# Designs tried in a protein design run: peptides against a protein of PDB entry 6IDX. Part 24

Target 1, 380 residues: chain A of PDB entry 6IDX
Amino acid sequence: KELAKLSADVTFATEFINMDGIIVLTRLVESGTKLLSHYSEMLAFTLTAFLELMDHGIVSWDMVSITFIKQIAGYVSQPMVDVSILQRSLAILESMVLNSQSLYQKIAEEITVGQLISHLQVSNQEIQTYAIALINALFLKAPEDKRQDMANAFAQKHLRSIILNHVIRGNRPIKTEMAHQLYVLQVLTFNLLEERMMTKMDPNDQAQRDIIFELRRIAFDAESDPSNAPGSGTEKRKAMYTKDYKMLGFTNHINPAMDFTQTPPGMLALDNMLYLAKVHQDTYIRIVLENSSREDKHECPFGRSAIELTKMLCEILQVGELPNEGRNDYHPMFFTHDRAFEELFGICIQLLNKTWKEMRATAEDFNKVMQVVREQITRA

## One batch from the design tools (peptide; made by RFdiffusion4, then SolubleMPNN)

Design b1_p9_5_s2 (from b1_p9_5, 5 letters changed)
Fold by OpenDDE base, seed 1:
Structure b1_p9_5_s2 (fold): chain B 380 residues (1-380), chain A 9 residues (1-9)
Amino acid sequence: as target 1 above (380 residues)
Amino acid sequence: MVPSFSKAL
């Protein structure tokens, strides 16, 4: 107890570390001594002292043994552990993951996100916060190949559902620390969009061109009886598609693929457009047809608007940026949907279309509309 | 050293 309290002092910590004090504490934990296991309070203070000493940054986290990691991971995976031991064990694992890639690899072998989800189902918000913090650390330090697997895993859908039901919709106010961890998890989740945001469309890729063609088909062929496909020559078809791509509001209505060669938002804009067209088809068709039927210069160019809105949303959500330690602004909506970014895009594109109409905007007002929409999104 | 997010608790 006194050691744990004194370990917060840098002068004491320096002297105690110079006396191999950390090595003594690690060996006490590693030994699994019946003394520490029978006296939960003594173990909790040992772990507290260890964490406080390590937090001074005098000693590398790489000094810890595999036995120590297994023992700490054991305290997190056991169903009946003292709350104080569990809290300190989660914090130690978080710090290990954050400070050493070698320790991350070892911890990722001993602990699953599924085990950490069990700690979110408790009534203790401090335990929930430490569990999310460790999940965030594991997510942040995961190699790129594993991050995508973590994102796509049923564990993420389940994690979002558990966070929504047991944390966000809990009968208790969200503390600042929990709000920060929810913000961090949100940022890390949206950082998975960075690859698509930075992927340029290849104008020669047939599969990517087929997506643009599918957008045209959904917008304009839904009412055309397939029997009236005019058998007229390839040139009339190209001229027809050029007209359709103009009505879709692409900047390059001859070759819409060129509009997706700029990064950001690259292919992510096309993904959002395709999601809207498939999942919210009526909304998509309405937005496109309302603007394509206008003979006045007040048409909202859907294709251009979707691209610039995707870029704007990436900027607002800080896609590709590290989470800021001072922020705690999380959006509960992002825990309600599997494709929360695309759903947000679907809401914001309707807002943009509405704002365009209200402003009686022309193509010259495009940047002004985008600025107003940015202000509307950031105030909501 | 990367600060622990849990240190705020």
Scores: peptide ipSAE 0.015, ipTM 0.505, DockQ to the pose 0.175
Fold by OpenDDE base, seed 3:
Structure b1_p9_5_s2 (fold): chain B 380 residues (1-380), chain A 9 residues (1-9)
Amino acid sequence: as target 1 above (380 residues)
Amino acid sequence: MVPSFSKAL
């Protein structure tokens, strides 16, 4: 107990480390010897002192043995452990993952996200915070292949559901610390969109062009009996599609695929448009037809708007950026839906279309509308 | 060294 308190002092920590004191603490953990009546209390203070000493950054985390890692991981994987031991064990694992790639690999072999989810299903917000912090550390340090697997896993849906039900909808106010970890998890989740945001459309890829054609079909052919597609010659068909792509509000009416060659937002904009068209079909059709039927200069160009809105949302959400230590602004909405980014896009494109109408905007006002919409989204 | 969250507590 006194050692744990004194270990927070850098002068004491330096002298204690110089006396091999940290090696003594690690050996106490490694021994696993439950021989003392007060073993749990002694272990809790040992882990506290160890963490406080390591926090000075005097000693490398790579000094820890595999036996030490297994003992700490063992305290986290056990169903009934002292709360203080569990908290310190989670914090030690987080620090090991963040500070050493070699230790990350070892910890990822010993602990699963599923085991950490069990520590979210408790009433103790501190344990919940340390569990999310360790999940975030594992997610941040995971190789891209493993990160995608972690994201696609049923674990993410389950994790979001558990966070929503046990943390966000909990009967306790969210502390700044938990809010930061939720922000970090949000940023790390949206960073999975970076690949699609930086993927250019290939204008020669027929499968990608068929997605744009599907957007046209959903908007304009939904009421047309497929039996009445006139056998109009190839030129009339091209001219018809050029008109339809103009009505969809693409910048390149001849080849809309060219509008998706700019990165950011690349293919991510097309993914959002396709999601809106398939999942919120009535909203999509309404937005497109309300603007396609206008003969006045007040049409809102859906295609251009969707691309620039996707880019703006990526900028607002800091897609591709590392989490900032000073931020705690998480959005509860992102834990309510599996495709929260696409749902946010669907809300924001309706806001954009409304704002365009209210401003009586023309194509010349496009950037002014986007600025107003940005201010509306960032104040919400 | 990325400080552990435990430093903020």
Scores: peptide ipSAE 0.009, ipTM 0.484, DockQ to the pose 0.140
Fold by OpenDDE base, seed 2:
Structure b1_p9_5_s2 (fold): chain B 380 residues (1-380), chain A 9 residues (1-9)
Amino acid sequence: as target 1 above (380 residues)
Amino acid sequence: MVPSFSKAL
């Protein structure tokens, strides 16, 4: 107890470390001594002193043994552990993951995200915050292959549902520290979109071109019996498609694939457009047809608008950026839906189309409309 | 050393 209190002082910590004091603390934990297991308070103070000493940054985390890691991971994986031991064990594991890639690899073998999710189903907000912080640390330090596996639809759905029901909808106010961890988790989740945001369309890829053709089909041919496709020659078909791509509001009416070669937002914009067209078909058709029937130069170019809106949403949501330590602004809506980014796009494209009409905008006003829409989204 | 996000608790 006294050691744990004194370990917060840098002068005491320096002298205690110089006396190999930290090695004594690690050996006490590693030994799993019946003494520490019977005196939970003594173990909690040992872990507190260890954490406070390591916090001074005098000693490298890489000095920690595999036996120590297994013992700390054991306290997190046990169904009945004292709250004080669990809190310090979660904080120690987080610090290990953040400060050492070699320790990350060892911890990722000993602990599952499923075990950490169980610590979210409690009435203690401090435990919930430490559990999310460790999930965030594991997610941040995961190699790209393992990051996608951690982000699989099952883990993501379950984690979001538990956070929504036990944290956000809990009977207590969210503290600043929890709000920060929810912000970090949100940023790390949206960083999974970075690959698609940075993927250029290949204008020669037929499968990608078929998606653009499907957008045209859904907008203009949804009521046409496929039996009545006029057998008109290949050149008349090319001229017809160029007109349809103009009505869809692509910048390149001849080859719309060229509009998706700019990164950001690359292929992510096409994914959002296809999601809108398939999941919210009536909304998609309405937006396209309302603007395709206009001859007054006040048509909202859907294709261009969808691309620039996707880019804007990526900027607002900090896609591809590291979480900022000073921020705690998370959006509860992203925990309510599996496809929350695409649903947000579907709301914002309707807002853009409305704002365009209200402003009586032309193609020259495009950047002004986008600025107004940005302000509307960021104030909401 | 990267600070622990849990340190604020």
Scores: peptide ipSAE 0.016, ipTM 0.514, DockQ to the pose 0.174
Fold by OpenDDE base, seed 5:
Structure b1_p9_5_s2 (fold): chain B 380 residues (1-380), chain A 9 residues (1-9)
Amino acid sequence: as target 1 above (380 residues)
Amino acid sequence: MVPSFSKAL
């Protein structure tokens, strides 16, 4: 207890470290010796003193043994661990992950996100905060391949559901520290979109062209009996598709693939359009047909609007940016859906289409409509 | 050293 209190002082910490004091503390943890009366209290103070000493940055985190890591990970994975030990163990693991890539690798072998999710199901918001902080640290330090695996894992759906039900919808006000961790998790989750946002469409990729063709098919061929495919020559078909791509509101009516070569938003815009067309088909068809049937120059160009809206949403959500210290603005809606970005896009494209109509906009007003829509989204 | 987000203890 006294050591833990004194370890916050940098002068004491320096002298204690110079006396191999950290080595003594690590050995106490490594020994696992449960034979002492008040072992839990002693261990909690040992872990506090260790954390406070390490927070001075005098000693590298790489000094810790694999046995120490396993003991700390063991306190996080054990049922019925003392709350004070659990909190400090989570904080130590977070600090190890953040400060050493070598320790990240070792910790990622000993602890799963699934084990950390169990600590979100408790009534203690501090434990919940430390558990999310460690999840965030693991996500931040994960290599790109492992981040995608973490994203695709059933664990992410479960994590979002648990956070929504046990943290956000919990019977307790969200503290600033928890709000920050939720913000960080939100930013790190949206950073998974960065790859697609920075992926250029290859205009020569047939599979990517087939997606654009599928957007056309869903919008215009939904009522066409496949028997009435007009046997009219390749030129009439090409001219028909150019008309359809104009009606879809692509900038390049001849080769819509060219509209997706700019990054950002690259392929992410096409992903959003395809999601809308498949998951919200009636909404997609309505938006396209309401504008494609207009000859009054007040048509909202869906393709262009979808691309620029995707880019704008990436900017608003800071896709590809690191989380900022002191930010606590998380959006509960992003914990409600597996594909929250695409659902947000589906809401915002309807807002854009509505705003376009209300403004009686033309193609010349496009940037003004986008500015108004940006203000509407950022105030909501 | 990246500070722990939990530094408020």
Scores: peptide ipSAE 0.014, ipTM 0.491, DockQ to the pose 0.171

Design b1_p9_6_s2 (from b1_p9_6, 4 letters changed)
Fold by OpenDDE base, seed 3:
Structure b1_p9_6_s2 (fold): chain B 380 residues (1-380), chain A 9 residues (1-9)
Amino acid sequence: as target 1 above (380 residues)
Amino acid sequence: SLPSLSLAR
């Protein structure tokens, strides 16, 4: 107990470390020896002292043994551990993952995200915070292949539902530390969009062109069976499609696929458009038809707007950027829906269309409308 | 308030 308090002092820490004191603490953990009276209290103070000593950065985290890692992981994976031990064990694992790639590899073998989710289902916000922090650390340090697996675990409705119900909708105010971890988790989740954001459409890929054709079909031929593959359209049919692509508000009316060759937002814009068209079909059709029937030069170009809005949302959400320290601005909506980015796009495209009408904008006002929409989104 | 803050209520 006294050691744990003194370990926060850098002078004491330096002297204690020089006396191999940290090795003694690690050996106490490694032994797992429950023979001592008040073992749990002693262990909690040992872990506190260890963490405080390591926080001085005097000793490399790589000094810890595999046995130590397994013991700490055991305190996180085992049910009915003392709250203080659990909290310190989560914090130690987070620090290990953040400070050492070799420790990350070992910890990732001993602990699953599913085990960490159980620590979110508690009334202790500190435990919840450290559990999310460890999930975030594992996600940050994961190699690309394992990051995708973790991403799929985040795509699991379960983690989002647990965070929503037990953290965000909890009967307690969200502390700054928790808000930061939710922000980090959000940023890491949106970074999964980076691949699609940086994927260029191939204008020669027929399957990708068929998606654009499906957008046309949904907008103008909603009752037509998709089984009518666009057979070799006569020149009149090509001219008809050029008109339709103009009405859809694509910049390249002849080959709309060219509009998706710009990265960012690349294919992510097409994904958003297709999601809107399939999931919010009435909204999509309304937006397209309201602008396609105008002859007053006040048409809001849906295709161009969808692309630039997707790019803007990626910029606002900092897609592809690392989480910043000290930020705590998370959006609860991203925990309420599985396709939260696409839903945000669907809300924002309606806002854009409304703002365009209210401003009585023309194609020349496009950038000005986008600026106003950005301000509306960022103030909201 | 993101327009979605009305959806999160």
Scores: peptide ipSAE 0.011, ipTM 0.584, DockQ to the pose 0.026; fails the geometry check
Fold by OpenDDE base, seed 2:
Structure b1_p9_6_s2 (fold): chain B 380 residues (1-380), chain A 9 residues (1-9)
Amino acid sequence: as target 1 above (380 residues)
Amino acid sequence: SLPSLSLAR
């Protein structure tokens, strides 16, 4: 107990480490010896002293044994552990994962995300925060091949539902530390969009071109069955499609595929447009037709707007960026929907179309409209 | 490095 208090002092920590004191603490954990009176209290103080000593950055985390890791992981995976031991064990595992790729590999073999999810189903916000922090650390340090699997497990309705019901909708105010971990989890989840955001459209890929053609079909030929394969369109049909792509608001209305060669947002913008057109068809058709009937130079270019909005949303959500330590801003809506990014796009494109009309904008005002829309999104 | 959750003292 006294050692745990003194370990917070850097002078004491330096002297204690120089006396191999930290090795003695690790051996106490490794032994698992329950023979001592007040074992749980003594163990909690031992783990506290260990954390406080390691936080000085004097000793490498790679000094810990596999037996130590297994004992700490055992305290997290067991259903009936003292709360004080559980909290410290979660914090130790987080620090090990963050500081060493070798320790990450060993920990990822000993614990599952499912075991950590059980620690979210409690009323103790400190335990919940440490559990999310460890999930975030595991997700951040996962190799690319395993990152998608962890994300799919996270994208599973279960973890989002548990966070929503037990953390966000909990009977307690969200502390700053929890808000930060929810922000980190959000950033790491949206970083999965980076591949699509950085994927250039191939203008020669027929399957990708067929998606652009489907956007035209849904907007202008709503009753036409998609089974009408675009037969070898005569030059008259090509000229007709050029007019339709102009009405859709593509910058390159001759070859709209060229608008998706810019990265970011690349193919992610096309994914958002297709989602809007299929899931919110009435909203999509309304936005396109309202602007296609205008000859007053106040038409909102849907295609260009959707691309630049997708890029803006990626910037706001920090897609492809590492989480920042000073940020605590998370959006609860991302825990309520399976396709939250596409749904956010669908809300924001309607806001953009409304703002364009209210400003009486022309193509020259495009950047000003986008700036106003950015401010509206970031203040909401 | 993500700040280690300082154990609430």
Scores: peptide ipSAE 0.006, ipTM 0.466, DockQ to the pose 0.114
Fold by OpenDDE base, seed 4:
Structure b1_p9_6_s2 (fold): chain B 380 residues (1-380), chain A 9 residues (1-9)
Amino acid sequence: as target 1 above (380 residues)
Amino acid sequence: SLPSLSLAR
């Protein structure tokens, strides 16, 4: 008890560390000796003292043994651990993951995100916060291959559903620390879009061009079988497609692929457009046809709008940016859907189309409409 | 009704 309190003092910590005191604490954890009448209390104070000592940055986290890691991981993976031990164990693991890539590798072998999800189903918001913090740490430090797997595991309806039901929709106000961890999780999740956001379309890639053609097909030829896409369309067909791409609101209606060569948002805009066209086909067709039939110069250019909206959403969601320690802004909607970004795009493109109509906008008003839409999105 | 983008600030 006294050691745990004194360990917060840098002078005491320095002296205690110089006496190899931290090694003694690690050995106490490693021993796992449950035979003591006050084992849980002793262990909780030992873990507190260990954390406070390590927080001074005097000793490298790499000093810990694999046995120590396994014991701490064991306290997190076992269902009947004292809340005080669990909380400190989560914090220790978080610190290990954040401070050492070698410890991350060892911890990632001992603990699964699925085990951490169980700690979100509790009524204790502190435990929930530390569990999300550890999830975020693991996600941040994961190599790219494992990060996608973790994202897919986070994309598992289960984590999002549990966060939604047990954290966000809980009967308790969300504390700042939890709000920050939800923000971090959101940012890290959206950073997976960075690759697509920074991917330029290759105008010579036929498969990518076929996606643009599919957008045209869905809008104008909804009953046509895709199998009959004739390769080299006659000049008349090329002229028809140019007209259709103009009606779709591409800036380059001769070669719409050129509109996706700018990064950001690159191919991510095309992904959003294709998602809208396939998943919300009626909405997509309506938006396109409402603007394609206008002769009054008040047509909303869907293609251009979709690209600039995708870019705007990436900016709002901080895609490709590291989480800021001072931010706690999270969007509950991102925990309600598997493809939350694409669904957000689908909502926002309808808002944009509505706002364009309400403003009686022309192509010259484009930037003004986008600014109004940005304000609407950021105030909502 | 557009689902309220409830930006929980």
Scores: peptide ipSAE 0.015, ipTM 0.576, DockQ to the pose 0.028; fails the geometry check
Fold by OpenDDE base, seed 5:
Structure b1_p9_6_s2 (fold): chain B 380 residues (1-380), chain A 9 residues (1-9)
Amino acid sequence: as target 1 above (380 residues)
Amino acid sequence: SLPSLSLAR
């Protein structure tokens, strides 16, 4: 107890570390000797002292043994561990993951996100906070392949559901520390969109072009009996597609694939458009047809609007940026939906279309409409 | 009614 208090002092820490004191603490954890009276209390103070000593940055985290890591991971994975030990063990694992890629690899083998999710189902908000902090650390330090796997896993949906039900909708006020961890998780989750945001469309890729054809088909062929495709020659068909792409509001109505070569938002804009067209088909068709039937220059160009809105949403959500320690603003909506970004896009594209109509905008007003929409999104 | 963006705060 006294050691844990003194370990916060840098002068004491330096002397204690120089006397190999930290090695003694690590050995106490490694021994796992439950035979002592008040072992749990002693261990809690040992872990506190260890954490406080390591926080001075005098000793590398790489000094810890595999046995130490396994013991700490054991306190997180075992049921009915003392809350004080669990809290400190989560904090130690977080610090290990953040400070050493070698320790990240070892810890990622010993613990699962599923085990950490179990610590979110408790009423203790401090435990919940440290559990999310460790999840965030693991997510931040994961290589891209593993990060994508963590995001796509059933674990991520379950994590969002548990956070929503046990943290956000909990009977307790959310503390600033928890709000920060929720913000970090949100930022890290949206950073998974960065690859698609930076992926250029290949105008020569037939599979990517077929998505644009599918957007056209959903908008214009939904009521057309496939039998009445007149055998009009390849030229009439090409002219028809050019008209359809103009009605869809693409900037390049001859080759819409060219509109997706700019990064950001690259292919992510096409993903959003396809999601809207498939999941919210009635909304998509309505937006396209309401503007495609206008000859008054007040048509909202859907394709251009979808691209620029996707870019704007990436900027607002800070896609590709690291989380900032000073921020604690999170959006509860992002914990309610599996495809929260695409759903946000679907809401915002309707807002854009409404705002365009209310402003009686023309193509010249496009940037003004986007500015108004940005203000509406950021104030909401 | 567009779901109010108030779901964010």
Scores: peptide ipSAE 0.008, ipTM 0.569, DockQ to the pose 0.024

